# Ledger of designs, part 3: peptides against a protein of PDB entry 1ZZD

Target 1, 109 residues: chain A of PDB entry 1ZZD
Amino acid sequence: FQVVNPYLLRDLVDLGIWDEGMKQYLITQNGSIQGLPNVPQELKDLYKTVWEISQKTIINMAADRSVYIDQSHSLNLFLRAPTMGKLTSMHFYGWKKGLKTGMYYLRTQ

## One batch from the design tools (peptide)

Design b1_p9_2 (made by RFdiffusion4)
Fold by OpenDDE base, seed 2:
Structure b1_p9_2 (fold): chain B 109 residues (1-109), chain A 9 residues (1-9)
Amino acid sequence: as target 1 above (109 residues)
Amino acid sequence: SVDEDDEMY
């Protein structure tokens, strides 16, 4: 499996901060660079993992692409600490946005 | 019981 996004790897190399220590750090952080003090915030914003982006944004993206497909793409949502209230809110928001198919898979960290 | 409202996702 690939822990590090290849483009992220490139950018880290370009920054001159890629080494074995960085590699091991990213492995332990499941690919996240959010905690790295020596990485520009712009890169952190660019390379957010599925656990770090708003699931509302994911729902919006799913709604957008659902316009052009017969069968809705599978929607996978990722939550660190899901609650029934949060899940319900997400489902209703998805429905409100016109998703043909609700959540297909829920993943937790 | 039902969970209380959570933060914005």
Scores: peptide ipSAE 0.033, ipTM 0.428, DockQ to the pose 0.220
Fold by OpenDDE base, seed 4:
Structure b1_p9_2 (fold): chain B 109 residues (1-109), chain A 9 residues (1-9)
Amino acid sequence: as target 1 above (109 residues)
Amino acid sequence: SVDEDDEMY
């Protein structure tokens, strides 16, 4: 996968903070800018990695999309520390939100 | 890192 979002790269360049050191930092942080003190909070909020976004929010977004499609597409979920409890909760939450299919794909680090 | 894909039912 692409470690650095191309739009994030653009914004970092526009901020004048993009360099080789920043690139290496992002690689080690799997694309996360949350720990950077010289990045505006607005950008941190905008550029959350798939591991930083609430999976509940992802499910909500998927449910919203499912209203307009015949069959819900497979939902990809990314959890850093999945537990059986979390998986069960996500499944039931997806059902509660009206996902047409219970087909969830979990990706773990 | 290596990502693992699992299907949830």
Scores: peptide ipSAE 0.017, ipTM 0.365, DockQ to the pose 0.046
Fold by OpenDDE base, seed 5:
Structure b1_p9_2 (fold): chain B 109 residues (1-109), chain A 9 residues (1-9)
Amino acid sequence: as target 1 above (109 residues)
Amino acid sequence: SVDEDDEMY
């Protein structure tokens, strides 16, 4: 099980902040660097975990792809703390955006 | 919104 993205590891090394403490931090944070004050925002944006990416954006991307295919590709959505309201919103948003296939996979943290 | 902390009404 890989906790740290190898490219993230490289960039953290390049920043000179990679050490055992950082490793342990990332393990406890499930790979998230969003809370690190010594990491540039650019890298935080680049290395968002699946739990930190706007699922609305993912749906938008899926909808864009669906324009070119008969059926939507499998869509994986990730919610840290799903509620029925949020799930319903996501479902209908996908529908509204023209997804030919509804939510295929739902992952929860 | 389907953002992490938002719900559509």
Scores: peptide ipSAE 0.020, ipTM 0.469, DockQ to the pose 0.176
Fold by OpenDDE base, seed 3:
Structure b1_p9_2 (fold): chain B 109 residues (1-109), chain A 9 residues (1-9)
Amino acid sequence: as target 1 above (109 residues)
Amino acid sequence: SVDEDDEMY
């Protein structure tokens, strides 16, 4: 089942835009508020779903962590519409950034 | 929705 982020709920209530329609909207949008015109950009940035976060950023964060650990943790990548070219690019980018050998998982929407 | 997890080559 789908659960609304409680912090997002709070912020939407604070904005005065939370109602049943908003709830249904979020359900249909898988929790995304990116399409809402009456939401400040800062909140959109804060509440990006895993599908909306740049996977390059995720790779960068993983690389940063890898500097200070013996073995890198598993990396999960989320792509809404992956292509072989994009996957290859992401793989090589991670390699270039110095990610250690580990388990890499791809999730698609 | 989230599809099945695939190991990245």
Scores: peptide ipSAE 0.017, ipTM 0.372, DockQ to the pose 0.049

Design b1_p9_2_s1 (made by RFdiffusion4, then SolubleMPNN; from b1_p9_2, 5 letters changed)
Fold by OpenDDE base, seed 3:
Structure b1_p9_2_s1 (fold): chain B 109 residues (1-109), chain A 9 residues (1-9)
Amino acid sequence: as target 1 above (109 residues)
Amino acid sequence: AVDENSLML
């Protein structure tokens, strides 16, 4: 089931744009606010869904964290339309960046 | 979290 991010809800209320229409919009858009014209870009950047973030960025962040940990962590990647070529590239990129485990979970939309 | 759209690699 879907749950609206409570911080996003707060910020939309603070903007005065929260209503039933907005709620239905978020449901149909799976939580994405990227298409909303009345939302500041700063909030759009802050509240990107997992499908709206570059997975390369996620890999980079994981690699950065790995510098400070001994035990490998589980890395989750999210792709709207994965291809074998893209998956392979992402896997090797993670390896190249020094991830001990690389991709642990793949999520698709 | 495991769901129908998740694949463990």
Scores: peptide ipSAE 0.017, ipTM 0.426, DockQ to the pose 0.042
Fold by OpenDDE base, seed 2:
Structure b1_p9_2_s1 (fold): chain B 109 residues (1-109), chain A 9 residues (1-9)
Amino acid sequence: as target 1 above (109 residues)
Amino acid sequence: AVDENSLML
């Protein structure tokens, strides 16, 4: 099931645009607000879904936290339209960042 | 844990 990000909900309420229509919109859009014309870009940037975030950023965060964990953690990557080039790039970038885990899970939308 | 839409890199 889908759960609306509580912080997103708060901000939408603060914007005065939260209503049943907005709720239904979010459901149909799998939580994405990128298509909403009445939402500031800064909020769109803040509330990107997993499919909208740069996976490079995800890799960076994984690399940062890997310093504090002993066992390799699974890293989930999300690609809307995977290509060999993207896969290769992510693989090598992850390697370059020194991730301990060699197990990267690709999720395709 | 790999599902239908998961692929290991």
Scores: peptide ipSAE 0.018, ipTM 0.408, DockQ to the pose 0.050
Fold by OpenDDE base, seed 4:
Structure b1_p9_2_s1 (fold): chain B 109 residues (1-109), chain A 9 residues (1-9)
Amino acid sequence: as target 1 above (109 residues)
Amino acid sequence: AVDENSLML
């Protein structure tokens, strides 16, 4: 199921660029606005899809949160083009950052 | 919920 981010929808409407064509574009691009020339970079930075965010950053944020929780939290990572080397590096990086549990779920595109 | 593109590690 694909659902447009309601905040993204709002901002696109506010920009006056929301139409059926834009909707179809987003569907074909799996929600990515990175390729749109008429969208401010600020919004592109704000509305990165899970595939466009560095998973290393996700691990960093998880590590930062881990100091406040006793139990290991469920960590989901998203990789567009996973390789064994990349998976291995993520596991070791998570370990290095002090996560009690490394990657719990891997999602691939 | 786990989709078919999810791998549990």
Scores: peptide ipSAE 0.017, ipTM 0.406, DockQ to the pose 0.042
Fold by OpenDDE base, seed 1:
Structure b1_p9_2_s1 (fold): chain B 109 residues (1-109), chain A 9 residues (1-9)
Amino acid sequence: as target 1 above (109 residues)
Amino acid sequence: AVDENSLML
């Protein structure tokens, strides 16, 4: 089940570049617009997929919002090319940030 | 549940 981000769809329509070819492109690229030459960098920065966002940022955001949550939330991380060193670093970083529960799920591309 | 390409850590 894959759905195009409705806000991304809107912006692509506003740019006048939405068509069937663009739709198929997004499907094959799992929603990534990073390779599109007709999209301004501002929108590329805005519409990053889970594989294009720094997981350190995800950990930071999780730590920030955990202050307002009684029960520990399950943190999901998405890594394109995980390595043992990267995983270890992320684990300890999450621990240092005071997460009640460290990394629970890891998705790989 | 664990789906494809997901690992429990």
Scores: peptide ipSAE 0.017, ipTM 0.401, DockQ to the pose 0.044

Design b1_p9_2_s2 (made by RFdiffusion4, then SolubleMPNN; from b1_p9_2, 5 letters changed)
Fold by OpenDDE base, seed 1:
Structure b1_p9_2_s2 (fold): chain B 109 residues (1-109), chain A 9 residues (1-9)
Amino acid sequence: as target 1 above (109 residues)
Amino acid sequence: SVDPNSLML
């Protein structure tokens, strides 16, 4: 099930643009606010969905987390439009970054 | 069930 990010909800309320229409919009957009004209770019950058975040950044974050984790963790990547070249690049990049485990799940939209 | 949009690698 889909749940609105509580911090996003707060900020939308603070902007005075939260209403039933906004709620329905977020549902149809899978939580994305990138298309909203009344939202500052700063908030759009802050509230990126998994489909809007660079997966290279996700790999970097996973590599950073791995230094604090004793056990190998599974890495889940989310790609809107995966290509073979992109997947290959991600595999090698993840390997180069020293992940304990390779990519386990690929989620597509 | 397996999510059709998920691929195990």
Scores: peptide ipSAE 0.015, ipTM 0.423, DockQ to the pose 0.042
Fold by OpenDDE base, seed 3:
Structure b1_p9_2_s2 (fold): chain B 109 residues (1-109), chain A 9 residues (1-9)
Amino acid sequence: as target 1 above (109 residues)
Amino acid sequence: SVDPNSLML
């Protein structure tokens, strides 16, 4: 079951590039617009999928939030092709950044 | 629904 982000759909319609071909493209690309030449970079940055954003950024954001909370929140990481070394590095990086709880959920593509 | 590509750690 796959759906198009309604805000992305709106912006693509506003750009005048939404059509059946675009819909099929998004389905085949799992929602990614990174390969579209007719989409502004600003929108590409805004609509990065969970597979296209650096997980280090996610960890940093979680660490920033943890400054203002007493209890740990869930941390979710997404990797296309995880290795044990990469997972270990991310775990220790989260620890180093002061997260009270390490990685809670790992998602793979 | 459970994602088969997810792992709880």
Scores: peptide ipSAE 0.016, ipTM 0.408, DockQ to the pose 0.039
Fold by OpenDDE base, seed 4:
Structure b1_p9_2_s2 (fold): chain B 109 residues (1-109), chain A 9 residues (1-9)
Amino acid sequence: as target 1 above (109 residues)
Amino acid sequence: SVDPNSLML
């Protein structure tokens, strides 16, 4: 099983900050580098985990794909601290964007 | 196995 994104690993090595401590840190943080002060912001923006990406973006991408496919497809969303309000808004946003099925799976942290 | 933190909607 892969813990670290291979491209992220490369970039961390290029920065000279990859070591066993970094590896263990990433394991405990589920691959997130957002809390690392010695990582450039551009890399943090590039390497977001599923918990760190706006789920609105995920919905937008799903809507874009729906233009090209006849069948409905699965949509997985991830929220750290879901509320009823957030769930409702996501549901309606997906509907507004024209998703036939909308949300299929919800993951919580 | 099914993730206990997953909810099918």
Scores: peptide ipSAE 0.017, ipTM 0.409, DockQ to the pose 0.042
Fold by OpenDDE base, seed 2:
Structure b1_p9_2_s2 (fold): chain B 109 residues (1-109), chain A 9 residues (1-9)
Amino acid sequence: as target 1 above (109 residues)
Amino acid sequence: SVDPNSLML
Protein backbone atom coordinates (compact mmCIF):
# COMPACT_ATOMS: atom_id res chain seq x y z
CA PHE B 1 0.00 0.00 0.00
CA GLN B 2 1.01 3.60 -0.50
CA VAL B 3 0.85 6.28 2.16
CA VAL B 4 1.14 9.96 1.49
CA ASN B 5 3.72 11.77 3.57
CA PRO B 6 1.68 13.49 6.27
CA TYR B 7 3.78 16.63 6.12
CA LEU B 8 3.39 16.78 2.36
CA LEU B 9 -0.33 16.33 2.80
CA ARG B 10 -0.42 19.22 5.24
CA ASP B 11 1.49 21.50 2.92
CA LEU B 12 -0.68 20.61 -0.04
CA VAL B 13 -3.75 21.36 2.04
CA ASP B 14 -2.23 24.66 3.09
CA LEU B 15 -1.69 25.46 -0.56
CA GLY B 16 -5.33 24.73 -1.18
CA ILE B 17 -4.59 22.22 -3.88
CA TRP B 18 -5.37 19.00 -2.05
CA ASP B 19 -8.35 17.14 -3.45
CA GLU B 20 -9.25 13.73 -4.76
CA GLY B 21 -7.57 14.51 -8.04
CA MET B 22 -4.35 15.38 -6.28
CA LYS B 23 -4.56 12.21 -4.26
CA GLN B 24 -4.96 10.14 -7.37
CA TYR B 25 -2.11 12.00 -9.02
CA LEU B 26 0.23 11.22 -6.15
CA ILE B 27 -0.76 7.58 -6.26
CA THR B 28 -0.04 7.46 -9.96
CA GLN B 29 3.26 9.25 -9.51
CA ASN B 30 4.40 7.13 -6.57
CA GLY B 31 4.39 10.12 -4.26
CA SER B 32 6.28 12.48 -6.52
CA ILE B 33 5.23 16.10 -6.73
CA GLN B 34 8.00 17.07 -9.13
CA GLY B 35 5.63 17.26 -12.04
CA LEU B 36 3.09 19.53 -10.37
CA PRO B 37 3.12 23.00 -11.86
CA ASN B 38 1.27 24.60 -8.97
CA VAL B 39 3.72 23.55 -6.27
CA PRO B 40 6.57 25.87 -5.31
CA GLN B 41 10.03 24.63 -6.13
CA GLU B 42 11.04 24.83 -2.50
CA LEU B 43 8.44 22.22 -1.66
CA LYS B 44 9.54 20.06 -4.56
CA ASP B 45 13.05 20.19 -3.21
CA LEU B 46 11.83 19.36 0.26
CA TYR B 47 9.68 16.40 -0.72
CA LYS B 48 11.87 14.52 -3.13
CA THR B 49 11.25 10.81 -3.15
CA VAL B 50 14.07 8.34 -2.72
CA TRP B 51 14.37 8.23 -6.49
CA GLU B 52 14.72 11.97 -6.79
CA ILE B 53 17.05 12.88 -3.94
CA SER B 54 20.73 13.17 -4.66
CA GLN B 55 22.45 9.94 -3.76
CA LYS B 56 25.48 11.99 -2.81
CA THR B 57 23.36 13.42 -0.03
CA ILE B 58 22.42 9.93 1.05
CA ILE B 59 26.06 8.94 1.15
CA ASN B 60 26.91 12.04 3.15
CA MET B 61 24.23 11.24 5.67
CA ALA B 62 25.48 7.68 5.93
CA ALA B 63 28.99 8.94 6.52
CA ASP B 64 27.72 11.19 9.27
CA ARG B 65 25.86 8.31 10.89
CA SER B 66 28.83 5.99 10.66
CA VAL B 67 30.61 8.07 13.26
CA TYR B 68 28.13 6.91 15.86
CA ILE B 69 27.34 3.39 14.69
CA ASP B 70 29.44 0.53 15.96
CA GLN B 71 28.06 -2.22 13.80
CA SER B 72 28.15 -1.94 10.06
CA HIS B 73 24.85 -0.72 8.74
CA SER B 74 23.51 -1.31 5.27
CA LEU B 75 23.24 1.59 2.91
CA ASN B 76 20.53 1.61 0.30
CA LEU B 77 21.10 3.66 -2.80
CA PHE B 78 18.33 4.34 -5.23
CA LEU B 79 18.93 4.81 -8.91
CA ARG B 80 16.17 5.28 -11.41
CA ALA B 81 18.47 4.59 -14.32
CA PRO B 82 21.70 3.02 -13.17
CA THR B 83 24.74 3.28 -15.37
CA MET B 84 28.26 2.09 -14.93
CA GLY B 85 29.31 5.68 -14.55
CA LYS B 86 26.84 6.34 -11.77
CA LEU B 87 27.75 3.14 -9.98
CA THR B 88 31.43 3.90 -10.21
CA SER B 89 30.92 7.44 -9.00
CA MET B 90 28.91 6.34 -6.02
CA HIS B 91 31.41 3.66 -5.16
CA PHE B 92 34.37 5.98 -5.19
CA TYR B 93 32.50 8.76 -3.45
CA GLY B 94 31.52 6.38 -0.68
CA TRP B 95 35.10 5.28 -0.42
CA LYS B 96 36.27 8.87 -0.32
CA LYS B 97 33.89 9.64 2.50
CA GLY B 98 35.37 6.81 4.52
CA LEU B 99 32.22 4.78 4.87
CA LYS B 100 32.69 1.66 6.91
CA THR B 101 29.40 0.28 5.70
CA GLY B 102 30.04 -3.32 4.88
CA MET B 103 27.02 -3.80 2.70
CA TYR B 104 25.80 -1.48 0.00
CA TYR B 105 22.53 -2.18 -1.72
CA LEU B 106 21.61 -0.80 -5.07
CA ARG B 107 17.89 -0.40 -5.50
CA THR B 108 16.68 0.12 -9.02
CA GLN B 109 13.33 1.44 -10.11
CA SER A 1 14.89 -12.50 1.56
CA VAL A 2 16.48 -10.79 -1.38
CA ASP A 3 14.73 -8.08 -3.32
CA PRO A 4 15.01 -8.92 -7.00
CA ASN A 5 15.52 -5.23 -7.69
CA SER A 6 18.43 -5.00 -5.28
CA LEU A 7 22.05 -5.60 -6.08
CA MET A 8 25.00 -5.69 -3.76
CA LEU A 9 27.56 -3.11 -4.70
Scores: peptide ipSAE 0.016, ipTM 0.408, DockQ to the pose 0.045

Design b1_p9_2_s3 (made by RFdiffusion4, then SolubleMPNN; from b1_p9_2, 6 letters changed)
Fold by OpenDDE base, seed 3:
Structure b1_p9_2_s3 (fold): chain B 109 residues (1-109), chain A 9 residues (1-9)
Amino acid sequence: as target 1 above (109 residues)
Amino acid sequence: MVDENSLIL
């Protein structure tokens, strides 16, 4: 079932823009606030969906943490439209960054 | 939106 992020809800209330229309908007946008003109950029950056986050950044952060992890960690990647080229690039990039687990799950939309 | 092609080597 769908759950509203309570922190996002609070911030939208604090902005005075929370109403039934905003609720329906968030549902139709699968939680994205990037298209909202009256939302500050700081909040747009804070409340990015997984589809709005650079997968390269996710891989980099995974690599940064990996040096402090003796075994490995479950790295999940998210692509709206996966291609063999994108997948190959992500695998080799993760490998070159020294990741033991290049991809645990691929999530697609 | 994030550029889905930005990771292509």
Scores: peptide ipSAE 0.026, ipTM 0.434, DockQ to the pose 0.134
Fold by OpenDDE base, seed 1:
Formats: C-alpha cells, structure tokens, sequence
Structure b1_p9_2_s3 (fold): chain B 109 residues (1-109), chain A 9 residues (1-9)
C-alpha cells in the first residue's frame, strides 16, 4: 500500500505546487522528488527515497550502531541494478566495518 | 541518483 509522507505533503503545499498533477507525479515516481525543477535542493536532499541514499552511508550507520546491539541487526540494502561486483564490495565493506550481519535482505527495483 | 560506484572496493 502507498503511504503519504505528511511532511513532504506540507512542504509541497507551502511551496504552492501541490495539486492533482503533483500527486500523480509522486505516484508515478514512487515518491521521488529529485526530478522536480521547482523544488529547492534542500527539500530534495531531505526527501530522498531509499533508492537515492548511498548504501555505503547505510552500511556506515549500521556499523556505528552495531556496538550498542547485543546480537545483530537485520540490515537491509537497496540496489536498483545489483551486480556481482557491487554485492561483493558491499559484503566485504560491511565485514571490514565489523558487521555481524552485512546483509539480511537485498531489495531491488 | 546513488553513486553505486562508491561501494566498489
């Protein structure tokens, strides 16, 4: 099911660009606003979808919190176009960062 | 877009 981000909705209303066309655009773009020319870069940086966030950053954040977790955490990674090289690199990077679970789920687009 | 090459070791 689709979930509307109420904060994004508010900001688009405040920009005066919320209408039925914008709604349909967001549905078609799976929530991405990166392609909208009339949206400030600050908001584009704030409202990144999971496909627009660096997976290296996600792995780093996972490593940072791992020292405070008794067992492990179910780390999910997201790749639009997975390749053997990317997967291998992510596994070894996560391992070198000391992650017990380098990847639990891989999500693809 | 995510720079996926940033993950390549």
Amino acid sequence: as target 1 above (109 residues)
Amino acid sequence: MVDENSLIL
Scores: peptide ipSAE 0.024, ipTM 0.444, DockQ to the pose 0.140
Fold by OpenDDE base, seed 4:
Structure b1_p9_2_s3 (fold): chain B 109 residues (1-109), chain A 9 residues (1-9)
Amino acid sequence: as target 1 above (109 residues)
Amino acid sequence: MVDENSLIL
């Protein structure tokens, strides 16, 4: 289900661009603000959806924190259109980064 | 929209 991001809501209000049209736009865009011309790039970078975040970056951040985790982490990865090539590359990259769990769940659209 | 190819390795 959809959950309102209260921080995004606040920032859009502070920008003076929050209205019913903006609300409907966000619903239609599944929370993405990347297409909004009147939103600063800083906010676009801050409020990326999981589908707009580099999975390589997610794997890197997972590797960075893994040294402080006793067992392993349930690392979830997100691909709109997974392919065997993409999955293979992600698995090998995670492995090369020393991750015990390179992928626990794959989320797709 | 971010290019899907840029979302991976």
Scores: peptide ipSAE 0.020, ipTM 0.403, DockQ to the pose 0.190
Fold by OpenDDE base, seed 2:
Structure b1_p9_2_s3 (fold): chain B 109 residues (1-109), chain A 9 residues (1-9)
Amino acid sequence: as target 1 above (109 residues)
Amino acid sequence: MVDENSLIL
């Protein structure tokens, strides 16, 4: 099932660009607003999909909070096109950052 | 060789 982000919906209404065409656009783009010329960059940065966020950033944020976690945490990573090189790099980077769990699930498109 | 830049996207 599809779930609309109510905050994104509000901001698109406030911009006066919410209509049935915008709804269909979001469906076809799997929620991405990066391709919309009439949306401010601030909102594009705020409403990044997981596929538009650097996995290095996700690993860094995981490392930063890991010092406050007794056991470990379920770190999920997201790659549109996984390769052996990308996976190896992610594992070694997470390991060098001291992560107990470098990858719990890999999500792909 | 591990390329950290491969983590960008």
Scores: peptide ipSAE 0.021, ipTM 0.453, DockQ to the pose 0.638

Design b1_p9_2_s4 (made by RFdiffusion4, then SolubleMPNN; from b1_p9_2, 3 letters changed)
Fold by OpenDDE base, seed 2:
Structure b1_p9_2_s4 (fold): chain B 109 residues (1-109), chain A 9 residues (1-9)
Amino acid sequence: as target 1 above (109 residues)
Amino acid sequence: MVDEDSEML
């Protein structure tokens, strides 16, 4: 089942743009608001779906926390359209950042 | 050498 982000819901209500049409839009867009012209960029940046987040940023955040983890963490990466070049660069980047697990799962669409 | 700075998204 789909779960609505309650914070996103509140912000859309506060913007006065929450209605049944918006609800259906979010369902069809799998929660993405990036395509909504009437939503401020700040909210678009705040409510990025996993497919809209920079994987380089995710790797950096993983590296930052890795110094506090004995074994490793299950770092999942998400690419809509994986290529050999992207995968290779991500592996080497994660490795150079000192990650024990540069990629636990790759999720694709 | 593999380009490690290639696009990741």
Scores: peptide ipSAE 0.030, ipTM 0.544, DockQ to the pose 0.544
Fold by OpenDDE base, seed 4:
Parts: sequence; structure tokens; C-alpha cells
Structure b1_p9_2_s4 (fold): chain B 109 residues (1-109), chain A 9 residues (1-9)
Amino acid sequence: as target 1 above (109 residues)
Amino acid sequence: MVDEDSEML
């Protein structure tokens, strides 16, 4: 099911671009605002969907915080089109970054 | 629109 991001909603209202058309657009785009020409780039960067975020960045952020975590991460990774090559590279990259758990779940579309 | 590099390492 879909959950409204209240912060995104507020910012779109503050921009004066929130209406029923915008609502329907967001529904059809699964929450993505990247295609909206009238939205500032700062907001586009802030409100990336998980499918629009580099998995390398997610792994890096996981590695950065891992030094403060005793056990490990239930690190979920998100690939629209997983391949053996991508999965292999992700596993080795996470390993090289010192992650005890490079991938707990893989989410796909 | 999804960034083409979003899934790359």
C-alpha cells in the first residue's frame, strides 16, 4: 500500500503546486518527483525514492555507521533489475568495505 | 525518472 510522505506533501503545498493532479501524478510515479520540472533540484535530491538512490551510496553509508554497531546491519538493498554481475559486485564491495552483512534482503521490482 | 547509475556500483 502507499503511504503519504508528510514532509514532501508540506513542501509541495509550500511551493503552491499541490493539487489533485499532483497527487495523481505522484501515485502513478510511485512517489517519484524527479520528473517534475517545477520542483527545485534540492527537493528532488531530498525526496529520492529508494529506487533512485545509488546502492553504492547505501553500502557506503552502512559502512560508515558500522563502526558504531555492535552486531550487524539488516541491510536491505534495492535493484529494479538484478543481475548476477550486479549482485556479485555488491557482495564484494560490501565485503571490501568491511560489512559483516553486505545484504540481508534484496528488494526488486 | 530513475537515475541510470542508481543501481551501479
Scores: peptide ipSAE 0.035, ipTM 0.506, DockQ to the pose 0.164
Fold by OpenDDE base, seed 5:
Parts: C-alpha cells; sequence; structure tokens
Structure b1_p9_2_s4 (fold): chain B 109 residues (1-109), chain A 9 residues (1-9)
C-alpha cells in the first residue's frame, strides 16, 4: 500500500498547502511534487522520487560507498524508458567506477 | 559499443 513520507507531509503542512486536494495530487503523481508551482525548489530537490534522480548520481554514490563494502551491494537502477544504449552506458559507467554490481535490478515505469 | 557518456535518463 502507499505510505506518505512523514517528512514531506510535515513540510507541506508547514507551507500551509496540505489538504485533501494535495493528498489526491500526490496519489495521482505517485508521490512526485515536481509539478507543484507553490512548492520551493529546495523541497522539490529534497523529495525527488527515484524516477527523478539521475541514475549517474546513484552510480556515483554507489561507487563512493563501495570501498567500505566487503562483497557488493544490491544496486537498483530506475529507467522510465530503457534502451539498449542507456543500459550499455550505465553498465560501462558502473564498471569504470569499479562497481562489482553495476545493476542488480532494473526497475521500469 | 555505446558510449558510456550516453544519456542515462
Amino acid sequence: as target 1 above (109 residues)
Amino acid sequence: MVDEDSEML
């Protein structure tokens, strides 16, 4: 089932924009707030969904922490519309960054 | 090979 991020909820309440309409908006947008004109950009950046985060950034963060992980981590990547080109670039980028697991799961939308 | 600098999103 869907769970509202309690921190996002608090911040929307603090902005005075939390109501039933906002709740329905979040449901229809699968938790995205990027389309809300009355939400500060700082909050939009903070509350990005996995579909709004650069996969390159995810790979970079994975590479940064990999030196502290003995075996490997189950790195999941997210593409709305995967192509052979995108997948190949992600695999080689992860490999070049020294990741033992560049992609455990691919999630699509 | 596809360029590793290709757009990922």
Scores: peptide ipSAE 0.028, ipTM 0.553, DockQ to the pose 0.563
Fold by OpenDDE base, seed 1:
Parts: sequence; structure tokens; C-alpha cells
Structure b1_p9_2_s4 (fold): chain B 109 residues (1-109), chain A 9 residues (1-9)
Amino acid sequence: as target 1 above (109 residues)
Amino acid sequence: MVDEDSEML
């Protein structure tokens, strides 16, 4: 089911751009605001969807927290258009970072 | 538009 981000909703209301059209836009864009010209870049950077976040950054954050986890964590990665090259790179990068679990689920769009 | 760099290592 779809979950409305209440913080994004508030900020769009504060910008005076929240209406039924904006609601429908967000539904059709699966929550992305990157294409909205009247939204400040700061908010676009804040409200990135999982498809707009660097997977390298996700792997880095996973490596950083891994030293505080007893066994391992179920790291999920997200690729809009997976290729063998991207998958291989992510696996080896995660391995070089010392991750016990380099990829639990791969989500694709 | 999706940042293509988001999927690159």
C-alpha cells in the first residue's frame, strides 16, 4: 500500500503547492519530486526515493554500521535497470568493504 | 528524472 510521507506533505503545504494535482503527480511519480520545477533543490535532496539514492552510499553506510552488528544485516539494494556489470561491481565492492551480506534482496523497477 | 549516477559504483 502507499504511505504518505507526512514531512514531505507539510513542506509542500508550506510551499503553497499542495493540491489534488500535486497528489496525483506524486502517485504517478511513485513519490519522486525531482521533476518538480517549483520545489527547492534542498527539498529534492532531502526527499529522494530509493531509486534516486546512490547504491554506493547505501553500501558504505552498511559497511559503517556492520561493525556494531553481531551477525549480519539483510542489506537490500535497488537498481532501476540492473546489468551484470552493475551487479558484479556491487558484489565486489560490498565484499571489499567487508560486508558479510553484500546483497540480501535486489529490488528492481 | 532519476540520477543515473545513483546506480553506479
Scores: peptide ipSAE 0.033, ipTM 0.507, DockQ to the pose 0.153

## One batch from the design tools (peptide)

Design b1_p10_1 (made by RFdiffusion4)
Fold by OpenDDE base, seed 1:
Structure b1_p10_1 (fold): chain B 109 residues (1-109), chain A 10 residues (1-10)
Amino acid sequence: as target 1 above (109 residues)
Amino acid sequence: SVDDSLIDEP
């Protein structure tokens, strides 16, 4: 797997901040640039990792895909700090959105 | 009742 998005890599190089230290930092941060002080906010907004995106958005996108595909979809959800409340919320919201499959694969950091 | 707002944020 790749830790760094190739487009992100390009942009970091263009900023002149790419080096071995940056590479190691991103590996440690699982590709997240949110904590970097020398990166413009516009790039931070663009290059969010799965752990930095609302899982509600992920469910919405899955529901949208289900309109075009007549097959059951596998859904991967990502929670940095899973709680029972969040899990219940995801199940409920998924059901509410009419997902064909009530099951999903949960990944945790 | 379930509050789906719990997953509005990452």
Scores: peptide ipSAE 0.169, ipTM 0.805, DockQ to the pose 0.787
Fold by OpenDDE base, seed 4:
Structure b1_p10_1 (fold): chain B 109 residues (1-109), chain A 10 residues (1-10)
Amino acid sequence: as target 1 above (109 residues)
Amino acid sequence: SVDDSLIDEP
């Protein structure tokens, strides 16, 4: 997989802050720019890694799409530190939000 | 009732 989003790379180049040091930093941070002081907040909000995105929001978006298409079989969720409580909550929340099957795939860091 | 807040809790 790509550690650096190609669009993020473009924007960092446009900002003039892309260099080998930045590249190595992003590799060590698994693509996260949240800790960079010289990056505008707007870009930080835009370029969240899968581990930084609200999975509840992902479920909400999937539920919205499920009105038209079945996204449950292709829904991937990403948790840094999964717990049984979180998994149970996610399953029931998905069901409550109207996902057709409530089935999703969990990925862990 | 399930606590939905647990989903994104650290």
Scores: peptide ipSAE 0.040, ipTM 0.614, DockQ to the pose 0.523
Fold by OpenDDE base, seed 3:
Structure b1_p10_1 (fold): chain B 109 residues (1-109), chain A 10 residues (1-10)
Amino acid sequence: as target 1 above (109 residues)
Amino acid sequence: SVDDSLIDEP
């Protein structure tokens, strides 16, 4: 269990901005680098946390891999601020995309 | 109708 992605750690070190302060910052931000002004946007895009990714994208990726979905695997969805509308949209969109037999697990922050 | 735009963003 670690807060910082090892590849993210590497890249932050390569940027020369890794230190104890950065570590503490990431802990308080639950691993998010989106608020860091000295990090290139491409890295921010690459290292989005699950709470920073559109769940529509997650569903799309699952749909693209639908032929590989096994009962041993489940689709985990993440909503920082869930609403009934969002939940309903997620379920119906998943259904629309063909995830009819998929298992969905919702996580909230 | 279901508005799937609600999940376009996190």
Scores: peptide ipSAE 0.156, ipTM 0.795, DockQ to the pose 0.805
Fold by OpenDDE base, seed 5:
Structure b1_p10_1 (fold): chain B 109 residues (1-109), chain A 10 residues (1-10)
Amino acid sequence: as target 1 above (109 residues)
Amino acid sequence: SVDDSLIDEP
């Protein structure tokens, strides 16, 4: 299991903030750098983990692709703290956006 | 209707 993206590692080294402490921090944070005060926001935006990106955006992108192909087998959604309300919302949002099957894979943290 | 605003809410 790769906790740290190799490009993220490179950028952290370039920033001069990579050390054992940083490594351990990332492990405990499951690769998230969002809480690091010494990382520029642009890097935080670039290296969002799957738990930190907009799943609505992912659905939108999948819906756009579904015009040409069925994305039911490739669409993965990630929720840190799923609720029935969120799950229902995601399901029906995908449906109304034109996903052919309305199916997706859900992953939870 | 389903409130799709809940998708990305904490």
Scores: peptide ipSAE 0.043, ipTM 0.637, DockQ to the pose 0.542

